# Peptides against a protein of PDB entry 3NZW: the designs that were tried, part 59

Target 1, 212 residues: chain A of PDB entry 3NZW
Amino acid sequence: TTTLAFRFQGGIIVAVDSRATAGNWVASQTVKKVIEINPFLLGTMAGGAADCQFWETWLGSQCRLHELREKERISVAAASKILSNLVYQYKGAGLSMGTMICGYTRKEGPTIYYVDSDGTRLKGDIFCVGSGQTFAYGVLDSNYKWDLSVEDALYLGKRSILAAAHRDAYSGGSVNLYHVTEDGWIYHGNHDVGELFWKVKEEEGSFNNVIG
Target 2, 222 residues: chain B of PDB entry 3NZW
Amino acid sequence: QFNPYGDNGGTILGIAGEDFAVLAGDTRNITDYSINSRYEPKVFDCGDNIVMSANGFAADGDALVKRFKNSVKWYHFDHNDKKLSINSAARNIQHLLYGKRFFPYYVHTIIAGLDEDGKGAVYSFDPVGSYEREQCRAGGAAASLIMPFLDNQVNFKNQYEPGTNGKVKKPLKYLSVEEVIKLVRDSFTSATERHIQVGDGLEILIVTKDGVRKEFYELKRD

## One batch from the design tools (peptide; made by RFdiffusion4, then SolubleMPNN)

Design b2_p13_8_s2 (from b2_p13_8, 7 letters changed)
Fold by OpenDDE base, seed 3:
Structure b2_p13_8_s2 (fold): chain B 212 residues (1-212), chain C 222 residues (1-222), chain A 13 residues (1-13)
Amino acid sequence: as target 1 above (212 residues)
Amino acid sequence: as target 2 above (222 residues)
Amino acid sequence: GFFVREWYGGSAP
């Protein structure tokens, strides 16, 4: 798995691969590793599929309950804290989760929290999470700027996942791409890695380790 | 070390069509190398046009299916006999599975039915409750033999339009019920030839808007 | 077979 999120002048980019594995078995190439909690809040999923899917869905329910009780959207900080508190209660039980809670509130602006099953909760501007995270960081860090255009930021997110999909055997399938703004998240499509790879290789002159 | 789990073998297969879905399973039940039964059905009509199979350790599978059937009854009771949608069923099954996260049901679960738009739907679960809607899924002993075949024949993986030099993929299209049944039969006959835990009989449940139909075919009994 | 889906890599129980 490779997931990433980063803040920039235009909001938040979220990009994830879609491969699921069971050991050496490719279980699926079409997994949705982003949960749309509400129109302004996303969760990413890396680790145990069931752990992430179950608890982030649960988180969505908790966020909705918050809205009903408080008559306002939950903050990204609070949403991430709910999840963090939950997984911390299960510390040592064997949960496997590496998550990013990404969203926009008027109070916080665009916000990203990293939450994992080890009990870590971090606020930050850039996170890559998963077995392919180091590959994604290599591309992302090399090209990241706060002042990226939306188009360039979207491409950078997509391109970073592609790099990870290329090098990490546990990442692949497709890239699911999101842009989060003050108006909410926007889904920017599913990009098959097979097609994307050749396109990028041709356009950039990159991936020269592969003979086309 | 005490192992509470057994493995009763068998294989299951789900395929979604445009306005139908199928869930098939062999009827062989085995422990190690000993055939316990040549006819032990493992695909069940659970009501509300939902068919379910949980393949692996039969005791766990049966328990899970029973719990789900009960869940359907309770859903009707709580919601004025509202039909349980396939997506809601999937969520329910996730909770059943994940409720035993630390002592999982040792099964690969597949359900099939129609979604709220009347389109064929197949959902597959891991033992702890992750689920995905897919066009097809094989589970059980011969899943590794069948799944690549389904990728090729249902999802048209690695198929290209002739004369395009591999540049144009074969377009995705739904298969007819006859085509799907043929694929299922071919899958199981092939699996039976190569896997000792698959054989004896093939039961196919076909879900349409008109309900659930069952078909049975003999497999090799070796 | 026991089939647990992983979205991280390497954490099979």
Scores: peptide ipSAE 0.293, ipTM 0.833, DockQ to the pose 0.215
Fold by OpenDDE base, seed 2:
Structure b2_p13_8_s2 (fold): chain B 212 residues (1-212), chain C 222 residues (1-222), chain A 13 residues (1-13)
Amino acid sequence: as target 1 above (212 residues)
Amino acid sequence: as target 2 above (222 residues)
Amino acid sequence: GFFVREWYGGSAP
């Protein structure tokens, strides 16, 4: 798995691959590793598929309950704290989760929290999470600027996942791409890694380790 | 050391069509190298046009299916006989599976039915309750033999339009029920040839708007 | 065979 999120002048970019594995077996190439909690809040999933899917769905329910009770959207800080508190209760039980809670509230602006099953909760501007995270960081860190255009930021997110999919055997399938703004998240499509690879190779003259 | 799990072999396969879905399974039940039964059905009509199979350790599979069937009854009781949707069924099964997260049901679960728009739907589960809606899925002993075949024949992987020099992929299209049944039969026939835990009989449940139909075919008995 | 789906996790960034 490779997931990433970063803040920039235009909001937040979220990009994830779509491969699931069971050991050496490719279980799926079409997994949705982003949960759309509400129109302004996303969760990403890495680790145990069931752990992530179950508890982030649960988180969505908690966020909705907050909205109903408090008559306002939950903050990104509070949402991430709920999840962090939950996984802490299971510390040592063997949960496997690496998540990013990404969203926009009027109070916080664009916000990213990293939450994992070890109890770590971090606020930050750039996170890559998963077995392919180091490959994604290699591309992302080399090209990241706060002042990126929306177009360039979207491409950078997509391109970073592509790099990870190329080098990490546990990442692949497709890239799901999101842009989070003050008006909410926007889905920017599913991009098949195979097609994307050849396109990028041709346009950039990159990936010269592969003979076409 | 005591092992609470067994392996009863077998294979299951689900394919979604445009306005139908199929869930198929062989009828062989095995322990180690001994055939316990040549006809032990493992695909079940659970009501509300939902068919289910939980393949692997038969005791766990039977328990899970029984719990789900009971869940359907309770759903009707609580919701004035409202039909359980396939997506809600999937969520319910996730909770059943994840409720035993630390002592899992030793099964691969597949359900099939129609979604709320009348389109064919197949959901597959891992033992701890992660699930995905897919066009097709194989589970069980011969899943690794069948799934690549389905990738090619259902999802048209690695197929291109003639005369395009490999530049245009074969377009995705729904298969007819006859085409799907043929693929299922070919899949199980081939699997039986190469896997000792698959054989004896093939039972196919077909879900349409008119209900659940069952078909049975003989497989090799060696 | 028995399988659990993994979306391989990593260490904290």
Scores: peptide ipSAE 0.313, ipTM 0.840, DockQ to the pose 0.198
Fold by OpenDDE base, seed 5:
Structure b2_p13_8_s2 (fold): chain B 212 residues (1-212), chain C 222 residues (1-222), chain A 13 residues (1-13)
Amino acid sequence: as target 1 above (212 residues)
Amino acid sequence: as target 2 above (222 residues)
Amino acid sequence: GFFVREWYGGSAP
């Protein structure tokens, strides 16, 4: 798995691959590793599929309950804290989760929190999470700047996942791409890695280690 | 060390069509190399036009299916006999599986039915309750033999339009019920030839708007 | 027939 999120002048980019594995077996190439909690809040999933899917869905329910009780959308900080507190209660039980809670509230603006099953909760501007995270960081860190255009930021997110999909055997399938703004998240499509690879190679003149 | 799990072999397969879905399973039940039964059905009509199979350790599979059937009954009691949707069923099954997260049901679960728009739906689960809606899924002993075949024949993977130099993929289209049944039969006959835990009989449950239909075919009895 | 979907690099338990 490779997931990433980063803040920039235009909001938040979220990009994830779609491969699931069971050992050497490719279980699926079409997994949805982003949960749309509400129109302004996303969760990413890496680690144990069931752990992530179950508890982030549960988180969504908690966020909805908050909205009903408080008549206001939950903050990204509070949402991430709920999840963090939950997984911390299971510390040592064997949960496997590497998550990012990404969203926009009027109070916070665009916000990203990293939460994992070790009990770590971090606010930050850039995170890559999963077995392919180092490959994604290699591209993302080399090209990131706050002043990216929306177009360039979307491309950078997509391109970073592509790099990870290329080098990490446990990442691949497709890239699911999101842009989070003050008006909520926007889905920017599913991009097949095979097609994307050849397109990028041709347009950039990159991936010269692969004979075309 | 004591192993609480057994493995009763077998294979299951789900395929979603446009306005139907199919869930199939062989009827062989085996322990190690000994055939316990040549006809032990493992695909069940659970009501509300939902069919279910949980393949692996049969004791766990049976327990899970029974719990789900009970869940359907309770749903009717609590919701004035409202039909349980396939997506709600999937969520319910996730909770059943994840409720035993630290002592899992040793099964690969697949359900099939129609979604709220009347389109075919197949959901697959891992032992701890992660699930995905897919066009097709093979589970069990011969899943690794069948799934690549389904990728090619249902999802048209690695198929391209002639004369396009591999640049244009074969377009996705729904298969007819007859085509799907043929694929299922071919899948199981092929799997039976290469896997000792698959064989004897094939039971296919077909879900349409008119209900659940069952078909049975003989497999090799080796 | 026991597989767990993993979204990290690693083997299924």
Scores: peptide ipSAE 0.300, ipTM 0.827, DockQ to the pose 0.211
Fold by OpenDDE base, seed 1:
Parts: sequence; C-alpha cells; structure tokens
Structure b2_p13_8_s2 (fold): chain B 212 residues (1-212), chain C 222 residues (1-222), chain A 13 residues (1-13)
Amino acid sequence: as target 1 above (212 residues)
Amino acid sequence: as target 2 above (222 residues)
Amino acid sequence: GFFVREWYGGSAP
C-alpha cells in the first residue's frame, strides 16, 4: 500500500493506490483505500484491510453522531482523536492501521492528521503511509512546494503514488486521487497504473530503467 | 500444538452479470486426503435474493452462514419484513466476521445478489471481515488457479483489440448468463484436474430478479 | 492457503 496526503496553497491532495495483498498473492487491484466520512472529511487506509475498513467506517458513524448531537461538523482534530483513542484501547491486541484523517473545517482550515495503531497521532503538512511510502516520499519531497497549482499538486500526488507502485510490489492497481478544498473533497478519478505508467514515461521521459 | 482449524477444501466462485449474479461451489468436502462427502453443498440461499458461501473450515463456514441467516430473520422482524439489501448484507457479514477478529472464522466468504438498481453484485470477504464488491472472485483451495483465469475471461485482462499492437485494451462488457455458466463450468472442470480438494459436483446458484435458481453438474470423482 | 487482506505497511512517517 501507498497512501499520501499533503497540504498546499490550494488545500489538500490525497492519493492512494488500490492493491490488496495476502502475502505474495495479489488479492485485489481495485480496493478503495479512502473512506469518504463526510463531504469535508476523508480517511485513508493502510495496514490490515479489515482493521482499517471496520474502524474507519465506525469512525464515520461517530462523526455523524457528532454532527447530529452538536449540530456542527466534527473537527479534523476531534475525528482523528476519536480514532486515536479507539486504537489506543486496542494497543497490543494486534491491530494494524496506518491512517490519515484529512479534512477542512472553517475553524481549522485544511488539516491532516496521521493516526496509527501504535497510538501515534501527528498533525502535519505531508504524510506518506504504507509499504511504498519511502518511494512516494522520494518523488513528493523532491517536487513539493506550498505554492503548487492545483493541477501540479494533483499531478504530484498521482505521480508519487505511481513511483511507489512501480517499486513497491505491495502497491499498484490504480491511483485514486482527491482534492480537498473549503467546499469539500473532490474526487479526481481512478487512474490505472499500467496506463498511467506509460503515459508518464512518455510525457516526462522518466522511468528509463524500463524499456518500452 | 492444538490447531482449532480444519481445512475442508473446496472452491467457490462468484461472478456478477448485468442483471444477475452467480455463486458456485463444488460439493466435495475433504479432510487432508480423505473425502468426507462427495455432495456437501456449500452455497446457500439465505433469503432476500442473497446467496452466500463461506469456504474453508466447514464448521466455521456453516456457523457463519447460520448466523447470517439468523441476522436476516432478525432484520425482517425489526424492520417490518423489509428486504435486506446486498450492501447491507455485506456490512452485516463484516460485523459477524470482525466480531471474531482475534479468533477468526477460517473462511473465505462470498455473497452474490442484486444491488438496489437490479445490477449483479458479488462481495468477497477475508476471514476478518474486509470486503469488496467485485465483478468476480474465486475462493478456496483452487482460487489461485481460477482467479487468474477469471481476470482474463471476465475482466479481459491482458487482452487487446486485434490489430492495435497492444495499444487498445479489449473493452469491458457484461457476460450473458449462459457465458457465465460456461465460464464457471470450465473453471471448475479445470480446477478439478489440478487440485485434489476440488471435484465430485458443482452447484451453481443463479440470482435474478425472479429469484434464485440452482443448477448442478457432475465433476470428476477421482 | 487462507488469506487475510493486507493493505500492507504503515510505520510512522
């Protein structure tokens, strides 16, 4: 798995691959590793598929309950804290989760929290999470700047996942791409890695280690 | 060291069509190298046009299916006989599976039916309750043999339009029920040839708007 | 073989 999120002048980019594995077996190439909690809040999933899917869905329910009770959207900080508190209760039980809670509130602005099953909760501007995270960081860090255009930021997110999909055997399938703004998240499509790879190679002149 | 799990072998296969879905399973039940039964159905009509199979350790599979069937009954009771949707069924099954997260049901679960739009739906589950809606899924002993075949024949993986030098992928299209049945039969006959835990009989449940239909085919009994 | 789906990996960044 490779997931990433980063803040920039235009909001938040979230990009994830779609491969699921079971050991050396590719279980699926079409997994949705982003949960749409509400129109302004996303969760990413890395680690145990069931752990992430179950608890982030649960988180969604908690966020909805908050909205109903408090008559306002939950903050990204609070949402991430709910998840963090939950996984901390299971510390040592063997949950495997590496998650990012990404969203926008008027109070917080664009916000990203990293939450994992070890109990770590971090606020930050850039996170890559998964077995391919280092590959994604390699591309992302090299090209990141706050002043990226939305177009360039979307491409950078997509390109970073592509790099990880290329090098990490546990990442692949497709790139699901999101842009989070003050008006909510926008889905920017599913991009098949096979097709994307050749397109990027041609356009950039990159991936020269692969002979076309 | 005590192993609470057995492996009863077998293979299951789900394929979603445009307005139908198929869930198939062989009828062989085996322990190690000993055939326990040549006809032990493992694909079940659970009501509300939902068919289910949980393949692996049969005791766990049966338990899970029974719990789900019970869940369907309770759903009807609580919701004035409202039909359980396939997506809600999937969520329910996730909870059943994840409820035993630390002592999992040793099964690969597949359900099939129609979504709320009348489109074929197949959901597959890992032992701890992660699930995905897919066009096709093989599970069980010969899943590794069948799944690549399904990738090629259902999802048209690695197929290209003739004369395009591999530049144009074969377009995705839905298969007819006849095509799907043929594909299922071919899959299981092939699997039977290469896997000792697959054989004897093939039971196919076909879900349409008109209900669940069952077909049975003989497989090799060796 | 029995499989558990893994969307593998996730050490702290």
Scores: peptide ipSAE 0.295, ipTM 0.824, DockQ to the pose 0.209

Design b2_p13_8_s3 (from b2_p13_8, 7 letters changed)
Fold by OpenDDE base, seed 4:
Structure b2_p13_8_s3 (fold): chain B 212 residues (1-212), chain C 222 residues (1-222), chain A 13 residues (1-13)
Amino acid sequence: as target 1 above (212 residues)
Amino acid sequence: as target 2 above (222 residues)
Amino acid sequence: GDFVREWYGGVAP
């Protein structure tokens, strides 16, 4: 798995691969590793598929309950804290979760929290999470600037996942791409890695380790 | 050391069509190298036009299916006999599986039916309840043999339009029920030839708007 | 933290 999120002048970019594996077996190439909690809040999933799906769906329910009770959208900080508190209760039980809670509230602006099953909760501007995270960081860090255009930021997110998909055997399938703004998240499509690879190679003159 | 799990072999396969879905399974039940039964159905009609199979350890599979059937019953009770949708069924099964997160059902679960728009739907689960809606899924002993075949024949992976030098993929299209049944039969006959835990019989449940239909075919018995 | 690389069925017995 490779997931990433970063803040920039235009909001937040979220990009994830879609491969699921069981050992050496590719279980799926079409997994959705982003949960759309509400129109302004996303969760990413890495690690144990069931742990992530179950608890992030549960988180979605908690967020909805908050809205119903408080008549206000939950903050990114509060949403991430709910999840963090939950996984901390299971510390040592064997949960495997690496998640980013990404969203926009008027109070907070665009916000990213990293939450994992070890009990870590971090606010930050750039996170890559999963077995391919270092490959993604290699591309993302090398090209990241706060002042990226939306177009360039979207491409950078997509390109970083592509790099990880190329080098990490546990990442691949496709890139699911999101842009989060003050008006909510926007889905920017599913991009097949096979097609994307050749396109990028041709346009950039990159991936020269592959001939043909 | 005591092992609470067994492995009863077998293979299951789900394929979604445009307005139908198919869930198939062989009828062989085996322990190690001993065939326990040549006809032990493992695909079940659970009501509300939902078919289900949980393949792996048969005791766990049976328990899970029974729990789900009971869940359907109580859903009707609680919701004035409302039909359980396939997506809600999937969520329910996730909870059943994840409820045993730390002592999992040792099964690969597949359900099939129609979504609320009348489109074919197949959902697959891991032992602890992660799930995905897919066009096709193989599970069980010969899943690794069958799934690549399904990728090629259902999802048209690695197929390209002629004359495009591999630049244009073969377009996706729904398969007819006849085509799907043929693929299922070919899959299981092939699997039977190469895997000792697959064989004897093939039971296919076909879900349409008119209900669930069953078909049976003989497989190799050695 | 270090994550389990298996994403599907990784916690199965």
Scores: peptide ipSAE 0.163, ipTM 0.831, DockQ to the pose 0.135
Fold by OpenDDE base, seed 5:
Structure b2_p13_8_s3 (fold): chain B 212 residues (1-212), chain C 222 residues (1-222), chain A 13 residues (1-13)
Amino acid sequence: as target 1 above (212 residues)
Amino acid sequence: as target 2 above (222 residues)
Amino acid sequence: GDFVREWYGGVAP
């Protein structure tokens, strides 16, 4: 798995691969590793599929309850804290979760929190999470700047996942791409890695270790 | 160390069509190398046009299916006999599985039915309750043999339009019920040839707007 | 953080 999120002048980019594996077996190439909690809040999934899917769905329910009770959308900070508190209660039980809670509120603006099953909760501008995270960081860190255009930022997110998909055997399938703005998240499509790879190679003159 | 789990083998397969879905399973039940039964159905009509199979350790599978059937019953009681949707069923099954997260049901679960738009739907689950809606899924002993075949024949993986130099993929399209049944039969006959835990009989449940029908085919009995 | 690479079925006994 490779997931990433980063903040920039235009909001948040979220990009994830779609491969699921069980050992050496590719279980699926079409997994949705982003949960759309509400129109302004996303959750990413890495680690145990069931753990992430179950508890982030549960989180969605908690966020909805908050909205009903408080007549206001839950903050990204509060949403991530709910999840963090939950997984911390299960510390040592064997949960496997590496998640990012990404969203926009008027109070906070664009916000990203990293939450994992070890109980770590971090606010930050850039996170890559999963077995391919180091490969994604290699590309992302090399090209990131706050002043990226939306177009460039979207491409960078997509390109970073592609790099990870190329080098990490546990990542691949496709890239699901999101842009989070003040008006909510926008889905920017599913990009098959096979097609994307050759396109990028041709356009950039990159991936020269692979002969077409 | 004591292992509380058994493995009863078998294989299951789900395929979604445009306005139908199919869930199939062999009828062989085996422990180690000993055939316990040549006809032990493992695909069940659970009501509300939902068919279900939980393949692996049969004791766990049976328990899970029974619990789900009870869930359907209670859903009707609580919601004035409202039909349980396939997506809600999937969510319910997730909770059943994840409820035993730390002592899991040792099964690969697949359900099939129609979604609220009348489209065929197949959902697959891991032992602890992660699930995904897919066009097709093989589970059980011979899943590794069948799934690549389904990738090619259902999802048209690695198929390209002639004369395009591999640049244009074969377009996705729904298969007819006849085509799906043929694929299922071919899958299981092939699997039976290469896996000792698959064989004897094939039971296919077909879900349409008109309900669930069953078909049975003989497999090799070696 | 440390987490398992297995995404699907990784918790199977």
Scores: peptide ipSAE 0.154, ipTM 0.825, DockQ to the pose 0.145
Fold by OpenDDE base, seed 1:
Structure b2_p13_8_s3 (fold): chain B 212 residues (1-212), chain C 222 residues (1-222), chain A 13 residues (1-13)
Amino acid sequence: as target 1 above (212 residues)
Amino acid sequence: as target 2 above (222 residues)
Amino acid sequence: GDFVREWYGGVAP
């Protein structure tokens, strides 16, 4: 798995691959590793598929309950804290989760929290999470700047996941891409890695280690 | 060291069509190298036009299916006999599986039916309850043999339009029920030839708007 | 091995 999120002048970019594995077996190439909690809040999933899917869905329910009770959207901080508190209760039980809670509230602005099953909760501007995270960081860090255009930011997110998919055997399938703004998240499509690879190679002249 | 799990072999296969879905399973039940039964159905009609199979350790599979069937009954009781949707069924099954997260049901679960729009739906689960809606899924002993075949024949993976030098992928198209049944039969026939835990009989449950139909075919019995 | 789906992810540095 490779997931990433980063803040920039235009909001938040979230990009994830779609491969699921069971050991050396490719279980799926079409997994949705982003949960749409509400129109302004996303969660990413890395680690145990069931752990992430179950608890982030649960988180979604908790966030909805908050909205119903408080008549206000839950903050990204609060949402991430709910998840963090939950996984902390299971500390040592063997949960495997690496998640990013990404969203926009008027109070917080564009916000990203990293939450994992070890109990770590971090606020930050850039996170890559998964077995391919180092590959993604390599591309993302090399090209990141706050002043990226939305177009460039989207491409950078997509390109970073592509790099990880290329090098990490546990990442692949497709890239799901999101842009989060003050008006909510926007889904920017599913991009097959196979097709994307050749397109990028041609346009950039990159991936020269692969002979077409 | 005590192993609480057995492996009863077998293979299951789900394929979603446009307005139908199929869930198939062989009828062989085996322990190690000993055939326990040549006809032990493992695909079940659970009501509300939902068919289910949980393949792996048969005791766990049976338990899970029973629990789900009970859940269907309770759902009807609580919701004035409202039909359980396939997506809600999937969520329910996730909860059943994840409820035993730390002592999992040793099964690969597949359900099939129609979604709320009348489109074929197949959901597959891992032992601890992650699930995904897919067009096709093989599970069980010969899943590794069958799934690549399904990738090729259902999802048209690695197929290209003739004369395009591999530049144009074969377009995705829904298969007819007849085509799907043929693929299922071919899959199991092939699997039977290469895997000792697959054979004897093939039961196919076909879900349409009109209900669940069952078909049975003989497989190799060696 | 058990068929447990993994969206294998490491901890962010």
Scores: peptide ipSAE 0.246, ipTM 0.825, DockQ to the pose 0.205
Fold by OpenDDE base, seed 3:
Structure b2_p13_8_s3 (fold): chain B 212 residues (1-212), chain C 222 residues (1-222), chain A 13 residues (1-13)
Amino acid sequence: as target 1 above (212 residues)
Amino acid sequence: as target 2 above (222 residues)
Amino acid sequence: GDFVREWYGGVAP
């Protein structure tokens, strides 16, 4: 798995691959590793598929309950804290989760929290999470600027996941791409790695280790 | 070390069509190299036009299916006999599976039915409750033999339009029920030839808007 | 038998 999120002048880019594995077995190439918690809040999923899917869905329910009780959307900080507290209660039990909670509130603006099953909760501007995270960082860090245009930021997110999909055997399938703004998240499509790879290779002249 | 799990073999297969879905399973139940039964159905009509199979350790599978059937009953009770949608069923099954996250049901679960738009739906689960809606899924002993075949024949993977020099993929298209049944039969026939834990009989449950139909075919009994 | 699905790579048998 490779997931990433980063803040920039235009909000937040979230990009994830779609491969699920069971050992050496490719279980699926089409999994959804982003949960749309509400129109302004996303969760990313890396680690155990069931752990992430179950608890982030649960998180969604908790966030909805918050809205009902408090008559306002939950903050990204609070949402991430709920998840963090939950996984911390299971510390040592064997949960495997590497998550990013990404969203926008008027109070916080665009916000990203990293939460993992070890109990770590971090606020930050850039995170890559998963077995392919280092590959994604390589591309992302090399090209990241706060002042990226939305178009360039979207491409950078997509391109970073592609790099990881290329090098990480546990990442692949497709890139699911999101842009989070003050108006909420916008889904920017599913990009098949097989097609995307050749397109990018041709346009950039990159991936020269592969002969077309 | 005590191993609470067994492996009763078998294979299951789900395929979603446009307005139907099928869930098939062989009827062989085996322990190690000993056939326990040549006819032990493992695909079940659970009501509300949902069919379910949990393949692997039969005791766990049976328990899970029973719990789900009970969940269907409770759902009706709590919601004025409202039909349980297949997506809700999937969520329910996730909870059943994940409820035993630390002592999992040792099964690969597949359900099939129609979604709320009347389109065929197949959901597959891992032992601890992750799930995905897919067009097709094989599970069980011969899953590794069948799944690549399904990728090719259902999802048209690695197929290209003739004369395009591999530049144009074969377009996705729904298969007819007849085509799906043929694929299922071919899949299990082939699996039976190559895997000792698959054989004896093939039971196919076909879900349409008109309900669940069952078909049975003989497989090799060796 | 069956394996748990992973979205992180190399965690489950």
Scores: peptide ipSAE 0.226, ipTM 0.832, DockQ to the pose 0.218

